# Peptides against a protein of PDB entry 8YR4, part 187

Target 1, 309 residues: chain A of PDB entry 8YR4
Amino acid sequence: PRGSPALQLVVLICLGLMGLERALNVLVPIFYRNIVNLLTEKAPWNSLAWTVTSYVFLKFLQGGGTGSTGFVSNLRTFLWIRVQQFTSRRVELLIFSHLHELSLRWHLGRRTGEVLRIADRGTSSVTGLLSYLVFNVIPTLADIIIGIIYFSMFFNAWFGLIVFLCMSLYLTLTIVVTEWRTKFRRAMNTQENATRARAVDSLLNFETVKYYNAESYEVERYREAIIKYQGLEWKSSASLVLLNQTQNLVIGLGLLAGSLLCAYFVTEQKLQVGDYVLFGTYIIQLYMPLNWFGTYYRMIQTNFIDMEN

## One batch from the design tools (peptide; made by RFdiffusion4, then SolubleMPNN)

Design b2_p25_2_s1 (from b2_p25_2, 19 letters changed)
Fold by OpenDDE base, seed 2:
Structure b2_p25_2_s1 (fold): chain B 309 residues (1-309), chain A 25 residues (1-25)
Amino acid sequence: as target 1 above (309 residues)
Amino acid sequence: DLLSLLQQLQQQFDQQWQELLAQLS
C-alpha cells in the first residue's frame, strides 16, 4: 500500500504472524509427541502438566483444526481488514473512474443490468452453501452427543461433563455472538446496497456527468460512500474475529481441562496413554465440524439478512 | 473455514469481476 506507512507496518506484522503460524504448525505436533513420550515414561506430574499446558497454549495460538481460528490467525485477520479495505477501495475507485472515462458509445451499448447480474451470481453461491450446512449441522450435533455418551461410559463421568460443558458453551456463545453480529451485518449490507445504487445511478446518468464534466465529483462522492461502507464492514469483520477467538478460547479451555485430567489419570494408572491420545484427538475432531457450523451459521444469518433487504 | 470460503467467494467474485472487466476492456 503506497502512501500509508502505518498500513505498510501492518503488512509486515501480518507477514510476521504468518511466519509464526508456520512455526506453530511444527511446534504443536512436537509438543504433542513429547506429551506421549512423557506419559509412556511415567514422568513426574509437574513435568507432564507443564508440557500439557504449553501444548494447549501453543494449540490455542495455532487453532483447533485448520488453524484458521487460532489466536495468531485471528490477530492476522483482524489487522489485515484495514489493508484489504484500502486495496478494495483503491480498486473500486480506479474502476469507477475508468468507467467514467469510457466513451458514451460504450455506456449506451451495455446494459447496466448485466453488471448487476454478475454481482447476484456471487450471492447465489452462498445459497448452495446453506444446503451443505443443514447436512453438516445435524451430524455434528449427533457426533457431540455420541462423544458425551462415549466419554461418560468409557471414561470417568468428569470427561463427559467437560465435553458437555465445552460443547454447550461453544454452541451457546456461537449463537449469541452471531445474533449480536447480525446488527453489524445488516447495517453493512444496507450501506453496501446504497453505495452500489449510487455507483449505478452515476453510471446510468453518464451523459449528464460528461456534459457537466463532473467525473471527479462523482468519484469523490463514491469514495465517501465507500469509506462509510468500510466503517461498517470493519465492525462486521472485527466482530467475526471476536467470534472466532471466543470459540478458540472455549475449545482451548476444554482441551486444557480435559487433557490435564486425562494426563493425571494416566499417571494414576486409571487410564492408558492411548486414552489420552483418544481424548485429545476426539475433542479436535468435534471442534472441526463445529468450526464449520459456526462458519455456516454466520452464512445463513448473512443470507437471511440479504433476503430481508 | 468461512473466512477461506468467503475469501474464496471473494476471490471468485474478484475473478469474475476481473473477467468482467477484461470483457469490458
Scores: peptide ipSAE 0.006, ipTM 0.366, DockQ to the pose 0.014
Fold by OpenDDE base, seed 3:
Structure b2_p25_2_s1 (fold): chain B 309 residues (1-309), chain A 25 residues (1-25)
Amino acid sequence: as target 1 above (309 residues)
Amino acid sequence: DLLSLLQQLQQQFDQQWQELLAQLS
C-alpha cells in the first residue's frame, strides 16, 4: 500500500508474524520431543514442568489441532483486516472505473444488477485469491521446505526424501484430481442453472400451463431435470471424497514409511523416543494446512467457474 | 471451526458490502 505508512507497517508486522508462525511450527514439535525424552529419562519434576509449561505456551501461540486458530494467526488476521479493506476498495474502484469506460452498447445489453454482481464477485474473488496466496499457499510451501531441510539436517537424508516425495505427490495429486473434478463441477452448475431456469419459466407461465392442463407434464420435466442434476451432483461429491481419500492415503503412506524408519533408528539407538513423536507430530501438522489448501483451491475454482457462467 | 469463521467473515464482508452498496445507492 504505497500511500499510507501505517498500512505498510501493518503489512511488515503481518509478515513478521508469519515468520513467527514458521518458527513455532518447528519449535512446538521440538518441545514435544523434549517432553517425551524427559519422561523417558524420568527427569526431575522441575525440568519437566518448565518444559511442559513452555510447550503449552508455544502451542497457544501456534494453535492447531481440529480447527483452532493460534493467537499469532488470530492477531495476524485482525491486523490484516485494514489491509484487506484497502485492497478490496482499490480493486472495486478499478472495476467500477473500467465499467464506466465500457461502451454504451455493452451496458444496454446487460442488466445493471448483473453488472454489479459481476463486479462484486470479481472484487471478492481477487481479494480472496490474494489473501489465500499470501496466508495459506506461501506459508504452507515454506513449512514444507523448512520441514525437508530440518529432517535432512537433524535426522537423515532419507527422512527429508520421504517428506519431499510425500508432499510432492500430495500436491501433484491435489492439483490433477481437482482439475479433473472441475469438469464435473462445471457440468453440475450448468445443469443447476438450466433446472432453475425451467422452474422459473414454468412458474412465470403458470396461467398458460394451467390453461393447457400441463401441470403434470411440467412436474415430470422438472423431475427429470432434478434427477439429471442429482446424477451430476453425485459425481461431483464422489470425486471430492476420492480426492480426500487419495490425500489421506498419501499422507498415511508417508507417515507409515517415516514412522517405521524412525522406529528402526530408535531401536538402533541413533534417535531418541522423542524423535519418533516429533516426526509423527510434524507430518500431521503439515497435513492440516494442506487439507485447507485443497478445500480453498476447490472454492476458488468453483468461484471462477461461477464467474464464467 | 475455521469454516464457520470464514463463513462468518464472508457473511460480515457481504453484510458490510451490502451496507456499503446501500449507502452508495
Scores: peptide ipSAE 0.009, ipTM 0.344, DockQ to the pose 0.016
Fold by OpenDDE base, seed 4:
Structure b2_p25_2_s1 (fold): chain B 309 residues (1-309), chain A 25 residues (1-25)
Amino acid sequence: as target 1 above (309 residues)
Amino acid sequence: DLLSLLQQLQQQFDQQWQELLAQLS
């Protein structure tokens, strides 16, 4: 934010808090590992109690892996409100000034309320997209990279490879299946608009429909339009279930492969029982933000499709 | 929750849409 040193400081604090969230995502599984190892070794109570207390404190800061409920994430979200408001207001004022520079013929040819609604939707979509990219996409990619590095350095290269393959496959399938689904969604939206138009036209011509006693014909046409819409809605919904199931299978296969490999190395006394728990916990923490990625990528695509129409 | 934020955005969108429909009625 140019012109406000206070808001620049808030942005820097928010970036620092994002870095802290990344550190917590690594530290929480490590401390949980250490607890399991200390319990297995029957370590003295003082060491165990300190490690458990430290873990609970770190877990409070992290918020259970749903980043939205952690103290650090809540503090970041709270501080970001002022930055978002400043950014929104700046974009709104830029759009508004640009609208005033447009020719009178352009304004007479368009409903001012519709233009303002498009501007507001555009502003909200752009600011939401930017916030999503900065606070969810980039951090998730950073967590994946940190995870690959961590597992490659402190475990075996095979664990880093499993994480890399699972995340790459998950992201690729999410994009490909989502692009495939976009066809069904566009067809559904087009048929919804056509069904709505038929209903409006029938209601506007109510007197003519009554005069010709054509009520049964209009009802049947509307029924056919609804059935056609529901057929497209089913394809859209079924394609969403297929996406979610495909994602779940990739996650399940990654968790299975990594868990079996961990269990094998624990049996071979190359890893401790805590390392098995660490891997499972860390993988689940990586998958939580990725599930949100698929939801927001769909939202982004929707907003782009709704801007193209 | 992000579901609650998406539901709030959807509710705000539906509310703005309902207000727009109420201004057209």
Scores: peptide ipSAE 0.007, ipTM 0.329, DockQ to the pose 0.016
Fold by OpenDDE base, seed 1:
Structure b2_p25_2_s1 (fold): chain B 309 residues (1-309), chain A 25 residues (1-25)
Amino acid sequence: as target 1 above (309 residues)
Amino acid sequence: DLLSLLQQLQQQFDQQWQELLAQLS
């Protein structure tokens, strides 16, 4: 943020903490590998206890491998509150200034309290979007690249290829199925607005409806509108389940292929038992943020397409 | 469910953003 050196320092600290989270995402699987190898070799208790204690400490910092609930993530989120509030306030003031530049005719046609509520909601939404892009999307893409490099260098080029193909297919299917789902969501929102408009029009014309004893007819029209809405809502919800299941299948196939290849290399004594566990742990760590990415890419895409119309 | 909560937050976001854009256009 331009103008506050304190907030610039907080942003730099948050970027440093994001770099630390990337390091933890590599180190936690490595330490877990080392525990499994030490257990397999029946290593001395002192070396095992030190490695387990170090792993638990790193896992506490990481927060279960999701990067959402760890100490480092919580500290980053806490420090970012001030930056978010500054950014939100700046966007709110820009929107408010723009609203004051709008014509009197625009203001007379709208309830001022509704305009303010939409401006506040839109600002919170934009700020939430930017925070998610910076803290989830970019870091997840970085973790994928780091993963491809790590597996290609320390295992074999085949592992790097499996991760690359799995993540590329996952991202591509997430985008394509998300674009397909956006059509169902738009149809749902249009039908929701039409259903609400019919209910409001019926209630505003209550005297006329009562004069003609048309209450049963208006209730039946409203029921038909609800049934049409629920049919579109079901398609939207079912398309989400299909996306999640497709994502799970892609990750499951990548995990299967890589785990079988790891198991084969362990039988050939080229890898240790811990390396099998490392691969599985690392792929699961990549999956959790990617599942969130699929949910949020939908938000971004819907909002950008609705800005163009 | 975290996914349902995220979807609800997403729906609220999109509705608010569309309403904001429809006011700025």
Scores: peptide ipSAE 0.007, ipTM 0.393, DockQ to the pose 0.018; fails the geometry check

Design b2_p25_2_s2 (from b2_p25_2, 19 letters changed)
Fold by OpenDDE base, seed 5:
Structure b2_p25_2_s2 (fold): chain B 309 residues (1-309), chain A 25 residues (1-25)
Amino acid sequence: as target 1 above (309 residues)
Amino acid sequence: SLLELLKKLQEEFEKKWKELLEKLS
């Protein structure tokens, strides 16, 4: 934000808090590992109690991982409100200024309420996309990179490779399947608009329809349009389930491969029981924000398709 | 890459936003 040093400081603090969240995503599994190891070794209660208390405190700060409502995430979200409001207001004023520069003929040809609704949707879409990129996408990519580095340094290089292949395949399939789904969604929205337009046209011409006793014909045409819409809606919804299932399968295979490898190394006394739990916990933490990625990407695509119409 | 897709999404966003601004023009 140019011109407000206070808002620039808030952005820097928010970036610092995002860095802290990344550190917590590594520390929480480590402390959980330590608890499992201390329990396995039947360590003294004082050491166990301190480690458990520290873990619970770190878990309170983290929450459920990226996209969860931990204390640090809530504090970041709170501080970001002013930055979001500044950005939203700036975009809204730019749109409003541009609307005033448009020709009188353009304003006379459009309903003012529709123009304002498009402007509001535009502003909300920009701010929503920016917030999603900054708070979900970038942090998740950072957590993946940190995970690969961590497992490559502290575990065998095979663990880093499993995480790399699993996450690369997950991201690639998410992108490819989501681009494929966009076609079904566009077709669905086009058919929805055509179905609504047909219903409105039939109702506007109600007197003519009634004069010719064509009500049954118009109802049947509307039914056919609904059936066609529902066929496209089913394809859109089924493609989402396919995306989610594909994502779940990739994570499941990564978890299986890594868990078997961990179990083998624990049996060979190269790793402790806690290291097995750490790996599983960290992979689940990476998966949680990625699961939301498909939902938010869909929301973004909705807003874009709704702006094209 | 996801960055290229995000950049392409941003460019498509900026393009669609420009096209929306141009359709609003």
Scores: peptide ipSAE 0.005, ipTM 0.280, DockQ to the pose 0.014
Fold by OpenDDE base, seed 1:
Structure b2_p25_2_s2 (fold): chain B 309 residues (1-309), chain A 25 residues (1-25)
Amino acid sequence: as target 1 above (309 residues)
Amino acid sequence: SLLELLKKLQEEFEKKWKELLEKLS
């Protein structure tokens, strides 16, 4: 972004956060190994608890692996919104200005092909969402129920309770925050449709705009409409980051409580080291599909808005 | 129109999704 030193600083911070994510990807496995070693050596509870707490904190910063939204990834995504908006606005204005340089014959000939391409994207998005719901959401709900039953029967009622409370809180907050986000989405969609309608009307009246030499005026009106849209888009995108971070926090608390309890039972020789690995792996596996939901839901929203236009 | 079909599919999907969320709450 050549025009704003503030946005250049944000880009540098985002690159620094990307470097931190790479460091976390190395540190998290190291701390995990250290926990396994301390459990094997029957180390004192205080040393074990400190290492587990440190691991969970690092895991909270990292998230659940590739495509997961850890704290650092969420912070990067949040900061990147303004850079994305600047880049998008610049590209949209360049395209719009270039379209006003093209002949009327070009506009009349391409309209049908563009509408078809928007329709195909929308259809693909609906199909993708349905597939995601059927193949990821429903199975994940089943895995939660199976997990509660399994941990209650084979570990202790306390583990089943932790998983139950964690997943119930996760689902409840996901629903409540998603319903809250729908307001920002609808406002964004309405403003996007209005912005695109203005662009279409300007391009349909190309001859009149050219006759009055009003191209600069139409570009400025389009710029103002984009700025209004980007204000609503920021709220929508920021609300998604808030959702992802809330989800990450709930899973982090569940992982902390369950991992500490599991580590304690391993030190008391009630559970094996393998049981600790199982619990941590299972909680992370439950989180990964649920976290992707927020990203898919946004992708579908964008593609549906592209179809309403 | 294809757009009306897609809009109906969207509305049905949003309705089913809302009903699913209401059943999970």
Scores: peptide ipSAE 0.005, ipTM 0.291, DockQ to the pose 0.014
Fold by OpenDDE base, seed 4:
Structure b2_p25_2_s2 (fold): chain B 309 residues (1-309), chain A 25 residues (1-25)
Amino acid sequence: as target 1 above (309 residues)
Amino acid sequence: SLLELLKKLQEEFEKKWKELLEKLS
């Protein structure tokens, strides 16, 4: 934010809190590992109680991971409200200024209320998308990189490789399948608009339809349009289920491979029981924000498709 | 910086939004 040192400081604090969230995402599994190891070793109660208390405190700060209702995430979201308001207002003023630069001929041909509604939707879309990229996409990519480095350094290169392959395959398949789904969504939206237009035209011509006793014919045409729409809706929805299942399968295979490898190394006494729990916990923490990625990538594509129409 | 990336993303989105408003126009 140019011109407000206070908002710049708030942005820096929010970035610092994002860095703290990344540290918590590593520390929480480590402390949970340590609890499992201390329990396995039958360690003194004082050491165990301190580690458990520290874990619970860190878990309170983290919450459920990226995008959760953790204390640090809530504090970041609270502080970011003023930055979001500044950004929104700036975008709204830029759009409004641009609308005033447009020709009188453009304004006379359009409904002002529709233009304003498009501007508001666009502002909300852009601001939401930016917030999503900054607070979910970039942090998730950072957590993946941190995870690869951590597992490669403290476990074995094989664990880092499993995480790398799993996450790379997950991201690639998410993009490819989502691009493939976009055609079904565009076809669905086009048919929805055509079905709505047909209903409006039939209702506007109500007197003519009544004069010819054509109500049954118009209802049948509308039914056919609905059936055609539902056929496209089914393809869109089924393609979403296929995306989700593909994502679940990739994560499941990565979790299986890594868990088997952890279990093997525990049997060989190269890793402790807590290390098995750490790996599983960390992979699940990576999965949670990635599952949101598919939802927001759809929101992005929706907003871009709704802007193309 | 992350702030420059955010600004660049914001400018790119503002530009795409302007291009879209121009196409709507």
Scores: peptide ipSAE 0.006, ipTM 0.327, DockQ to the pose 0.013; fails the geometry check
Fold by OpenDDE base, seed 2:
Structure b2_p25_2_s2 (fold): chain B 309 residues (1-309), chain A 25 residues (1-25)
Amino acid sequence: as target 1 above (309 residues)
Amino acid sequence: SLLELLKKLQEEFEKKWKELLEKLS
């Protein structure tokens, strides 16, 4: 925002808070590790109580991790409201000014309320997508990179490799399966629109249908359209379950391989029991935003398909 | 890379949005 130094400062504060969230995502598992190690060593209550209190405070700041409602994330979201409103208003005014530059012939050929609804959906989709990219996608990628670096530096290089392969395979399969699913979703949406159009046409021609006693024929035709729609809906829904199951299997295999390797190194006294818990906790923290990523990538594709129609 | 894919998706979105604005023109 070039015109408001206050909004520029808010953007800088939000970027600083995003950096703090990345630090918290590393610190929370470390403090949890330290609690487990102190419990294993039967450390004095004073040291344990300070570490637990510090962990709970950091956990309050972090919340559940990336995409959760932690204090830092809530503060960032609150501060970002003014920046989002400024961006939305600017996009809306650009669309509105462009609509006024269009010819009278263009306006007479279209329903003004439908054009406004498309413009509002477009504006909401752009601003929502941008906010999601900035606050969920980029941070998740940063957390993966930080995770690979952390495990490569503080653990054996094999842990960094397992995390890298698991996350790379997860992301690749998520994209490929989601692109494959887009065909089923487009076919479903096309059949939904066709089924709705048939119902509207039958209801608008109600008098003609009554005159010819064709109610049973129109009901059967509508039933056939519903059955065809449900066949496409089933393919769309089944493909979603397949995506979720594929994602679960990849994370499960990565967690299995890494957990077995951690357990082996703990048995060899190269790692502590807390390091096993840290690995499991950190992998689960990476999984949570990635699961949301698959949902939002679908929402992005939905908005794209809904803007093409 | 996922960043390149996201950047490409953003560029395709901006392109389709411009094309939609141009089709609205």
Scores: peptide ipSAE 0.005, ipTM 0.299, DockQ to the pose 0.014

